# Peptides against a protein of PDB entry 4GXB: the designs that were tried, part 2

Target 1, 277 residues: chain A of PDB entry 4GXB
Amino acid sequence: VPTEEVSLEVLLSNGQKVLVNVLTSDQTEDVLEAVAAKLDLPDDLIGYFSLFLVREKEDGAFSFVRKLQEFELPYVSVTSLRSQEYKIVLRKSYWDSAYDDDVMENRVGLNLLYAQTVSDIERGWILVTKEQHRQLKSLQEKVSKKEFLRLAQTLRHYGYLRFDACVADFPEKDCPVVVSAGNSELSLQLRLPGQQLREGSFRVTRMRCWRVTSSVPLPSGSTSSPGRGRGEVRLELAFEYLMSKDRLQWVTITSPQAIMMSICLQSMVDELMVKKS

## One batch from the design tools (peptide; made by RFdiffusion4, then SolubleMPNN)

Design b1_p8_1_s4 (from b1_p8_1, 5 letters changed)
Fold by OpenDDE base, seed 2:
Structure b1_p8_1_s4 (fold): chain B 277 residues (1-277), chain A 8 residues (1-8)
Amino acid sequence: as target 1 above (277 residues)
Amino acid sequence: EVVFRNPL
């Protein structure tokens, strides 16, 4: 793509649009800096955020596709898909809520975390009781962003990324699950027929390894699952998990977001490695 | 196929 100045739209988690003028040749960091400047986010806080490629669903929800890499050209990455469904989203890119303290010290950082958290609650990424919801709404009405976040930080799945409903081979084959990544784990929520909601927690510290695979399903005469177009690439995330002492087991998640899940795993591992050093 | 090893 020839180098030229273009207008690029970057969304916040709540769908707020941030328009930035960038070069088509600007890399991810350049675009991120432009977004930060537009928001008046200080340079020292830029590192707490990343740009993500997402697919906007009909209901306005975001399906995270992947994190944009350093050497990517965000304008090219999004426009090359030739679909209005794809967007670039700014989101915090750390897992430990302790880092919120650094971000919250700045007004813009606080606002970003607040907007993200509100959105995550509204979308059901953060799980709340009725009483907690009431408290959160009260704080929201008062526009008490710091207090809102402090309460939110205590909530189940705070800081998690929730994925679209998908399928896993755990606890049984072809089990519908909702995967969430956060707090150094993959949480698999599922409801088997006639059973209560169950959650499987897979701590990254007990994962020996993981892999992402892509395959093209052979034309099976069986009715394609509703929503899979003919010839769609099947993505899987598989991880080898220490289930018990000296017992490793592979768990496989079939999801179009397998790449994003893998990115989350790597990111969580990286953050833990930093803490361990 | 891409395999990631956990260094932890």
Scores: peptide ipSAE 0.545, ipTM 0.963, DockQ to the pose 0.905
Fold by OpenDDE base, seed 4:
Structure b1_p8_1_s4 (fold): chain B 277 residues (1-277), chain A 8 residues (1-8)
Amino acid sequence: as target 1 above (277 residues)
Amino acid sequence: EVVFRNPL
């Protein structure tokens, strides 16, 4: 790609647009630095955030596709898809809420975490009771961002990334599930007919390995997956899980976000490895 | 197919 100066749009979690002037040849870190400069985020806080490729849904929600890697050219990565649905989003890229303390010390960092958290609550990524929601709204009205975040940090699935509804082979074959990644786990939420909401928690420390597979389904007459057109690429994340002592079982998730799920697993593992060192 | 081993 010829090196040219271009305007690149980067979104915050709440849909706020950050326009930056970059070169088409700028790598992910260069673009991230440009975004940080535009927001007046200090250099020492840049490492707490990453750029993500997302698909914007009709309702304005973001379906995370993948994290942009260091060697990538964000302008090329997003424009090569030739669809306006694809966006670049800035989001925090750590899992342990203890790192919020470092980010919250800065006004811009605080604002970014606040905007992300508000969005995550509005989208139902963070699970709240009616009373908790009332408390959060009161704090939001008072613009008490620090207090808002301290309360939010105690909530279920704080810091999780929620994926689109998909299918798993656990606990039963072809089970509709909602997967979320956070707190060193994959949470699989499901509701079977006539049953209450159930959650399966799969801790990354009990995963021996995982794999991502890509396949093109043969035109088998069984359209068993509602909404997948014939001939679409099928992505799966499978992980080998220690269900009990000396009992390993494979769990397979069929999702267009299988790559992103794998990136989350690796990221959670990496963070835990840093804590052990 | 890409397989990742967990070092943990």
Scores: peptide ipSAE 0.546, ipTM 0.963, DockQ to the pose 0.904
Fold by OpenDDE base, seed 1:
Structure b1_p8_1_s4 (fold): chain B 277 residues (1-277), chain A 8 residues (1-8)
Amino acid sequence: as target 1 above (277 residues)
Amino acid sequence: EVVFRNPL
């Protein structure tokens, strides 16, 4: 690709647009630095954020596709898809809420975390009770960002990434589930017929390994997945989990976001490894 | 297929 100056749009979690002028040859870090400069985010806080490729749904929600890697050229990565539904999003890229303390010390960092958290609550990624919602709204009306975040940090699934509804083979075959990644786990929410909402927790420390597979189903008399045509690529994330003492079992999630789930697993493992060192 | 081993 020839090196040219281009305008690139990067979105915040709340859909706020940040326009930056970059080169087509700029790598992920170069673009991230440009975004940081536009926002007046200090250089020492850049490492707490990453750029993600997402698909914007009809309702304006984001379906995370993957994290942009260091070697990538964000302009090329997004434009090569030739669809306006794909966007680049800036989001925090750590899991431990303790790192919020570093980011919150800066006005811009505080604003970014606040905007992201508000959005995550509005989208139902963070789970809140009626009373908690009232408290959060009160703090939002007062624009008390620090207090808002401190309360939010105590909420269920704070800091989690929520995926689109998909299918798993646990606890039963072809079980509809909603997967969320955070706090060193995959959380699987499910509702079986006639049952209340259930949540299963799969801690990454009990995963011996995981794999991502891509396959094209053979033509059959019926589609294997609702809404998928014959011959559509099927992505799966499978992990081998320690269910009990000396008992490993494979759990398989069928999702277009299997790659992103794998990235989350790796990221959580990496963060834990850093803490262990 | 890509397999990741957990170092933890």
Scores: peptide ipSAE 0.544, ipTM 0.962, DockQ to the pose 0.888
Fold by OpenDDE base, seed 5:
Structure b1_p8_1_s4 (fold): chain B 277 residues (1-277), chain A 8 residues (1-8)
Amino acid sequence: as target 1 above (277 residues)
Amino acid sequence: EVVFRNPL
């Protein structure tokens, strides 16, 4: 692609648009810096955020596709998909809420975290009770951003990334699940027929390894469920999990977001490695 | 197929 100056739209979690003028040849970090500059985010806080490729759903929700890598050209990455549903989103890229303290010290950082958190609650990524919701609404009405975040940090699945409904082979084959990544775990929420909502927690520290596989289903003469178009690529995330002492078991998640799930796992592992060091 | 090992 020839180097040209272009206008690139980057969205915040709440859908706020940030327009930046960049070169088509600008790499992810260059674009991130441009976004930071546009927002007046200080340089020392840039590292707490990343650019993500997402698919915007009809309801305005974001389905995270992947994190943009350092070598990528965000303009090319998003435009090459030739679909307006794909967007670039700025989001915090750490998991430990302790890092919020660093970000919240800055007005812009605080605003970014606040906007993200409000959005995550509104989208049901963060789980709230009725009473907690009332408290959060009160704080939101008062625009008490710091207090809002402090309360939010105590909530279930704070800082988690929620994925689209998918299928897992745990606890049983072809089980519909909602996967969320955060707090060094994959949370699998599921409701079996006639049962209450259950959550399985898979701590990253108990994962020996994981893999992403891509397969094209063979047209088996069996009635393909009407909704899966013939020839769609099936992505799976499988991880080998220490279920008990000396007992490893593979868990497989079938999801078009398998790549993003893998990125989350790697990111959580990386963060834990930094803390261990 | 890409396999990731957990260093933890």
Scores: peptide ipSAE 0.547, ipTM 0.963, DockQ to the pose 0.904

Design b1_p8_2_s1 (from b1_p8_2, 4 letters changed)
Fold by OpenDDE base, seed 3:
Order: C-alpha cells, then sequence, then structure tokens
Structure b1_p8_2_s1 (fold): chain B 277 residues (1-277), chain A 8 residues (1-8)
C-alpha cells in the first residue's frame, strides 16, 4: 500500500467515534498516539490502552477479534477485511483494577474508564444485581464518575472481557458456554438442562500451557456450530489445566474468538509476571 | 500447532 494520508476512525467502547489523520504506513503505536492526542490523553497513560480489532454485531455490540500488534498497520489491518462491520476500538489493556487509580487521576483517563465501564454493564459483561444496577444508575444520573467506578470495581466480572456464546468440552462434550476473561482466569458460565447457572473458574496459574488450532470441518461433518456455515474455519482454544494434584486435563473451547482468548491469557500471564518481578 | 507455555 502506498504511503498516503488517510482519515482513520477509532471507536471507544461506547461507540464514540474518534477520527484521526494518519499515514497508511503508521504502525499501531503511531495510531494509538494519534488517538491519545485527539482525546488529550497524556503520554504517560497511553500504555494503559490498546487498539483492538472488533466485529460490530447487529445489536451494536463488539465481538473482539484480536489485539492489534505493534508491527501492524491499523489502517491496512481493518480495510483489508473488506467489511464495514470490522472496527478498531480503544480499550484499557490491563487487568488489575489497581491500575485504574493511575488512569482515574486524569480527567480524560477517568472519562475513558467510565465510558467503558458503562458500556460493559449495559452489555452484561459486568454482572449486577437489581439493587446494584439502581445504585449505578443513580450515580450515572449524577455524573459521579469516580464513585461510579469505585462501585463498579466491586462488581462481579469487573474488568472482564466477555466473549460470544460458544462451545466447550467441559464439563460435558459440546456444552454451550459463555466465556469471560479477567482476574487471571477464564470464567465459563453454563446452564445445563434443569440446572441453575453454573460457573467454572480456570485460573491461569493452573494452566500449564494453551494452544490455538484451526481446522476445516468435513462437509459431511455434523458439527454445525451455531452461526457457522459449512466450510468455515473452526478455531479452538485448548488449555492444559491442573484439575487436581498431579492431574492435568485438556479443556477445549470452540470459538471464533479463540485467538482473542489466547491473547487474553498471554496478557494476564504477562501482567502477573510483571508483578512478580 | 503453536503451544504457549505458562511460566508461572
Amino acid sequence: as target 1 above (277 residues)
Amino acid sequence: EEVFYNPL
């Protein structure tokens, strides 16, 4: 692609559009800096955010595809897909809520976290009771952003990334699940027939390893994953988990977001490694 | 197949 000046749209979690003028040859960090400048986010807070490639669903929700890597050219990465449903989204890229304190000290950082958190609650990524929801709405009406975030930080799955409904082989084969990543775990929510909602927690510290695989189902194969047509690539995330003392077991998640799940795992591991150093 | 090992 020849180097040209272009207008690139980057979305916030709430769908707010940020237009930046960049070069087609600008890498991820260059674009991120341009977005930060447009928002008046200070340089020392840029590292708390990342650019993500997402697919916008019909309901306006974002299905996260992957984090844009440093070597990528965001303009090329998004336009090469030749579909308007793909967007670039700015989101916080850390897991420990303690880092919110650094970001919240700045007005722009506070606004970004607030907008993201509101969106995550609205989308059901953060789990709230009716009473908690009422409290949050009250704070939102008062535009008490700091208090809103402090309350939100106490909520179940705060800071998690929620994935689209998919399938896992745990606890049973071909079990429909909703996976969320956060707090150094993968949370698998499932409802078996006649049972209450159950959550399986898989802590990254108990994962020996993980892998992402792709396969093309055979045309005669009965594996109709919901929403996938015949001949579509099947992505799987598998991780080897310490179920009990000296007992490792593979758990496999079939999802088009397997790559993003893997990125989340690596990111959580990296953050924990930094804390241990 | 690429396997990621957990250093933790």
Scores: peptide ipSAE 0.548, ipTM 0.962, DockQ to the pose 0.846
Fold by OpenDDE base, seed 1:
Structure b1_p8_2_s1 (fold): chain B 277 residues (1-277), chain A 8 residues (1-8)
Amino acid sequence: as target 1 above (277 residues)
Amino acid sequence: EEVFYNPL
């Protein structure tokens, strides 16, 4: 692609648009720096955020596709898809809420975390009780961003990424599940027929390995993937999990977001490795 | 097929 100056739209978690002028040849970090400059985010806080490729749904919800890698050209990555459904989103890229303390020290960082958290609650990514919701709304009305975040940090699935409904082979074959990644785990929420909502936790520390596979279903018409036509690429995330002492079992999640799930696993592992060093 | 090994 010829090097040209272009206007690139980057969205915040709440859908706020940030327009930046960049070169088509600018890499992910260059674009991230441009966004930071536009927002007046200090350079020392840039590393706490990343750019993500997402698909915007009709209701305005974001389906995370993948994290943009360092070598990528965000303008090319998004425009090559030739669909306006795809967007670039700025989001925090760490898992441990302890890092919020560094980000919250700055007004812009605080605002970014606040906006993201509000959005995550509104979208149901963070799970809240009725009473907690009342408290959060009160704090929001008072525009007490720090107190809002401190309360939010205590909530279930704070800092998690929630994925679109998909299918897993656990606890049984073709089980509909909602997967969330955070706190060094994959959380699988499921409701079996006639049963209450259940949550399974798969801690990354008990995963020996994982893999992403792609396949094209055979034309035999029995696609186990609801809503996928014959010939659509099926993505799966499989991980080998220590279920009990000396018992490893493969768990497979069938999802278009399998790549993003894998990225989350790697990211969580990387963060834990940094903490251990 | 790419397999990721967990170093933890």
Scores: peptide ipSAE 0.546, ipTM 0.961, DockQ to the pose 0.846
Fold by OpenDDE base, seed 2:
Structure b1_p8_2_s1 (fold): chain B 277 residues (1-277), chain A 8 residues (1-8)
Amino acid sequence: as target 1 above (277 residues)
Amino acid sequence: EEVFYNPL
């Protein structure tokens, strides 16, 4: 692609548009720096955020596709898909809420975390009780961003990324599940007919390994996914999990977001490795 | 197929 100056739209978690002028040849970090500059985010806080490729749904919700890699050209990555539903999103890229303290010290960082958290609550990624919701709304009305975040940090699935409804072979074959990644785990929520909501927690520390596979279903295969067209690639994330002492079991998640799930796993592992060093 | 091993 010829090097040209272009206007690139980057979205915040709440859908706020940040327009930056970049070169088509600018790599992910270059674009991230441009976004930071546009937002007046200090350079020392840039590392707490990443750019993600997402698909915007009809309802405005974001389906995370993957994190943009360092070598990528964000403009090319998004425009090559030739669909306006694909967007670039800025989001925090760490898991331990302790890092919020560093980010919150800056006004812009605080605003970014606040906007993300509000969005995550509104989208149901962070789970809240009625009372907690009331408290959060009160703080939001007062525009008490720090207090809002402190309360939010205590909430279930704070800092998690919630994926689109998908299918797993756990606890039973072809089980509809909602997967969330955070706190060094994959949380699988499911509701079987006539049963209460169940959650399976899979800690990354008990995963021996994981893999992403792609396959093309045979034409005779029933489209098990409402949105999967005939002949679309099926992605699966499988991880080998230590269920009990000396008992490993594979768990397989079928999802278009399998790549993103894998990225989350790697990211969580990497963060834990840094803490151990 | 990409396999990732957990070093933890």
Scores: peptide ipSAE 0.548, ipTM 0.962, DockQ to the pose 0.900
Fold by OpenDDE base, seed 5:
Structure b1_p8_2_s1 (fold): chain B 277 residues (1-277), chain A 8 residues (1-8)
Amino acid sequence: as target 1 above (277 residues)
Amino acid sequence: EEVFYNPL
C-alpha cells in the first residue's frame, strides 16, 4: 500500500471518537502515539494503553477480536476487513489495578480510566450490587472521578475483559458460558438448566499451557451452533489446568474470540512475570 | 496449532 496520509478513527471504551491523521504506513505504536497526542496523554503513560481491533455490535457493545501487534498497520488492519463494524479501540492494557495509581495521577489518564470504567459497568463487565450501583451513580453525578474509580476498584470483575457468550466443555460438554479475563484468571460464568448462576475460576498460575486451534466443520457434521453457517472456521481455546495436585485437565472453550482470550492469557502471564522479576 | 507454555 502506498504511503498516504489518512484520517483514522480510534474509539475509546465509551464510544468516544478520536480522529487522528496518520500515514497508512504507520505502525501500531505510531498510531498509539498519535492518539495519545490528540488526547494530550503524556508519553510516559502511553505504555499503559493499547489498540484493539473490535467488532461493534448492533447495541454498540464491543466484541474484542485481538490486540493490534507492534508490526501491524492499524489503518490497513481495520480497513482490510471491509466492514464498518470493525473498529479500533483504545483501552488500558494492564491487569493489576495498582497501575491505575500511575495513570490516575494525570488528568487525561484519569479521564480515560473513568470513561472505560463507566462503560464497563454499563455493559455489565464489572458486576455491581444495587447498593454499589447507587453509590457509583452518585459519584458519577458529582463527577468525582477518583472516588468513582476507587470504589470501582473494589468491585467484582474490575479490570476484566468480558467476552461474548460461548461454549465450553466444562463442567460438562457444550456448556454455555460467559468468559471474562482479569485478575490473572479466566472466569467462566455458567447457568446450567434449573441451576443458579455459577462461576468457575481458572487462575493463570495453574495453567500449564494453552493453545488456539482452528477447524473447519465437515459438511456432514451437525454443528448445532446457532448462527454459524456451514464451513465457518471454529476457533477453540484449550488450556491445561492443574485441577488438583498432580492432576492436569484440559478445558476447551469454543469461541470466535479464542485468539483474544489467548492474548489475554499471554498478557496476564507477561505482567506476572514482570512482577516476579 | 500454536501451543503457549506458561513460564509461571
Scores: peptide ipSAE 0.551, ipTM 0.962, DockQ to the pose 0.880

Design b1_p8_2_s2 (from b1_p8_2, 4 letters changed)
Fold by OpenDDE base, seed 5:
Structure b1_p8_2_s2 (fold): chain B 277 residues (1-277), chain A 8 residues (1-8)
Amino acid sequence: as target 1 above (277 residues)
Amino acid sequence: EQVFYNPL
């Protein structure tokens, strides 16, 4: 692609549009810097955020596809898909809420975290009780962003990324689940027939390894994946988990977001490694 | 297929 000046739209978590003028040849970091500049986010806070490729659903929700890598050209990455449903989203890219303290010290950082958190609550990524919801709404009405975030930080699945409903082979084969990544875990929420909502927690520290696989179902084969036709690529994330002492078991998640799940795992591992050093 | 090993 020839180097040209283009207008690129980057969305915040709440759908707010940030238009930046960039070169088609600008890499992810260049675009991120342009977005930061547009928002007046200081340079020292840029590293707390990343650009993500997402698919916008009909209801405006974002299905995260992957994190844009440093070598990528965001303009090309999004436009090459030739579908307007794909967007670039700016989101915080750390897991430990302790890093919020650094970001919140800046007005722009605070606003970004606030907007993201509001959106995550509205979308049900962060789980709230009725009372908590009331408190959050009160704080939102007062525009008490810091207090809002402090309360939000205590909530279940704060800082988690929620994936689209998918299928896992745990606790049983072809089990519908909702996967969320955060707090150094994959949370699998499921409801078995006639049972209460259950959550399985898989801590990354107990994952020996994981893999992403792609397969094409045979025409004669049945696909259990909702919305997938015959011959469509099936993505799976499988991780080897320490279920008990000296007992490893593979858990497999079938999801179009398997790549993103893997990215989350790697990101969580990386963050923990930094803390450990 | 990509396999990732957890160094933790």
Scores: peptide ipSAE 0.570, ipTM 0.965, DockQ to the pose 0.896
Fold by OpenDDE base, seed 2:
Structure b1_p8_2_s2 (fold): chain B 277 residues (1-277), chain A 8 residues (1-8)
Amino acid sequence: as target 1 above (277 residues)
Amino acid sequence: EQVFYNPL
């Protein structure tokens, strides 16, 4: 692609548009720096955020596709898909809420975390009780961003990324589940007919390994997922999990977001490795 | 197919 100056739109979690002028040849970090500059985010806080490729749904929700890699050209990565539903999103890229303290010290960082958290609550990624919701709304009305975040940090699935409804082979074959990644785990929420909501927690520390596979279903295969067209690639994330002492079991998640799930796993592992060093 | 091993 010829090097040209272009206007690139980057979205915040709440859908706020940040327009940056970049070169088509600018790599992910270059674009991230441009976004930071546009937002007046200090350079020392840039590392707490990443750019993600997402698909915007009809309802405005974001389906995370993957994190943009360092060598990528964000403009090319998004435009090559030739669909306006694909967007680039800025989001925090760490898991431990302790790092919020560093980010919150800056006004812009605080605003970014606040906007993300509000969005995550509104989208149901962070789970809240009625009372908690009331408290959060009160703080939001007062525009008490720090207090809002402190309360939010205590909430269930704070800092998690919630994926689109998908299918797993756990606890039973072809089980509809909602997967969330955070706090060094994959949380699988499911509701079987006539049963209460159940959650399976899979801690990354008990995963021996994981893999992402792609396959093309045979034409005779029933489209099990409502949105998957005939002949679309099926992605699966499988991880080998230590269920009990000396008992490993594979768990397989079928999802178009399998790549993103894998990225989350790697990211969580990497962060834990840094803490152990 | 990509396999990732957990070093933890």
Scores: peptide ipSAE 0.566, ipTM 0.965, DockQ to the pose 0.899
Fold by OpenDDE base, seed 3:
Structure b1_p8_2_s2 (fold): chain B 277 residues (1-277), chain A 8 residues (1-8)
Amino acid sequence: as target 1 above (277 residues)
Amino acid sequence: EQVFYNPL
């Protein structure tokens, strides 16, 4: 692609559009800096955010595809997909809520976290009771952003990334699940027939390893995942988990977001490694 | 197949 000046749209979690003028040859960090400058986010807070490639769903929700890597050219990465449903989104890229304190000290950082958190609650990524929801709405009406975030930080799955409904082989084969990543775990929510909602927690510290695989289902294969046509690539995330003492077991998640799940795992591991150093 | 090992 020849080097040209272009207008690139980057979305916030709430769908707010940030237009930046960049070069087609600008790498991820260059674009991120341009977005930060446009928002008046200080340089020392840029590292708390990342650019993500997402697919916008019909309801306006974002299905996270992957984090843009440093070597990528965001303009090329998004336009090469030749579909308007793909967007670039700015989101916080750390897991420990303690880092919120650094970001919240700045007005722009506070606004970004607030907008993201509101969106995550609205989308059901953060789990709230009716009473908690009322409290949050009251704070939102008062525009008490700091208090809103402090309350939100105490909520179940705060800071998690929620994935689209998919399938796992745990606890049973072909079990429909909703996976969320956060707090150094993968949370698998499932409802078996006649049972209450159950959550399986898989801590990254108990994962020996993980892998992402791709396969093309055979045309005669009965494994039509809901929403996948014949011939679509099947992505799987598998991780080897310490179920009990000296007992490792593979758990496999079939999801088009398997790559993003893997990125989340690596990111959580990396953050924990930094804390241990 | 790419396998990621957990150093933790």
Scores: peptide ipSAE 0.567, ipTM 0.965, DockQ to the pose 0.869
Fold by OpenDDE base, seed 1:
Structure b1_p8_2_s2 (fold): chain B 277 residues (1-277), chain A 8 residues (1-8)
Amino acid sequence: as target 1 above (277 residues)
Amino acid sequence: EQVFYNPL
């Protein structure tokens, strides 16, 4: 692609648009720096955020596709898809809420975390009780961003990424599940027929390995993936999990977001490795 | 097929 100056739209978690002028040849970090400059985010806080490729749904919800890698050209990555559904989103890229303390020290960082958290609550990514919701709304009305975040940090699935409804082979074959990644785990929420909502937790520390696979279903009419036509690429995330002492079992999640799930696993592992060093 | 090994 010829090097040209272009206007690139980057969205915040709440859908706020940030327009930046960049070169088509600018890499992910260059674009991230441009966004930071536009927002007046200090350079020392840039590393707490990343750019993500997402698909915007009709209701305005974001389906995370993948994290943009360092070598990528964000303008090319998004425009090559030739669909306006795809967007670039700025989001925090760490898992441990302890890092919020560093980000919250700055007004812009605080605002970014606040906006993201509000959005995550509104979208149901963070799970809240009725009473907690009342408290959060009160704090929001008072525009007490720090207190809002401190309360939010205590909530279930704070800092998690929630994925679109998909299918897993656990606890039984073709089980509909909602997967969330955070706090060094994959959380699988499921409701079996006639049963209450259940949550399974798969801690990354008990995963021996994982893999992402792609397959094209055979023309035989039994596609186990609801809503996928014959010939659509099927993505799966499989991980080998220590279920009990000396018992490893494969768990497979069938999802278009399998790549993003894998990225989350790697990211969580990387963060834990940094903490251990 | 890419397999990721967990170093933890």
Scores: peptide ipSAE 0.565, ipTM 0.965, DockQ to the pose 0.869

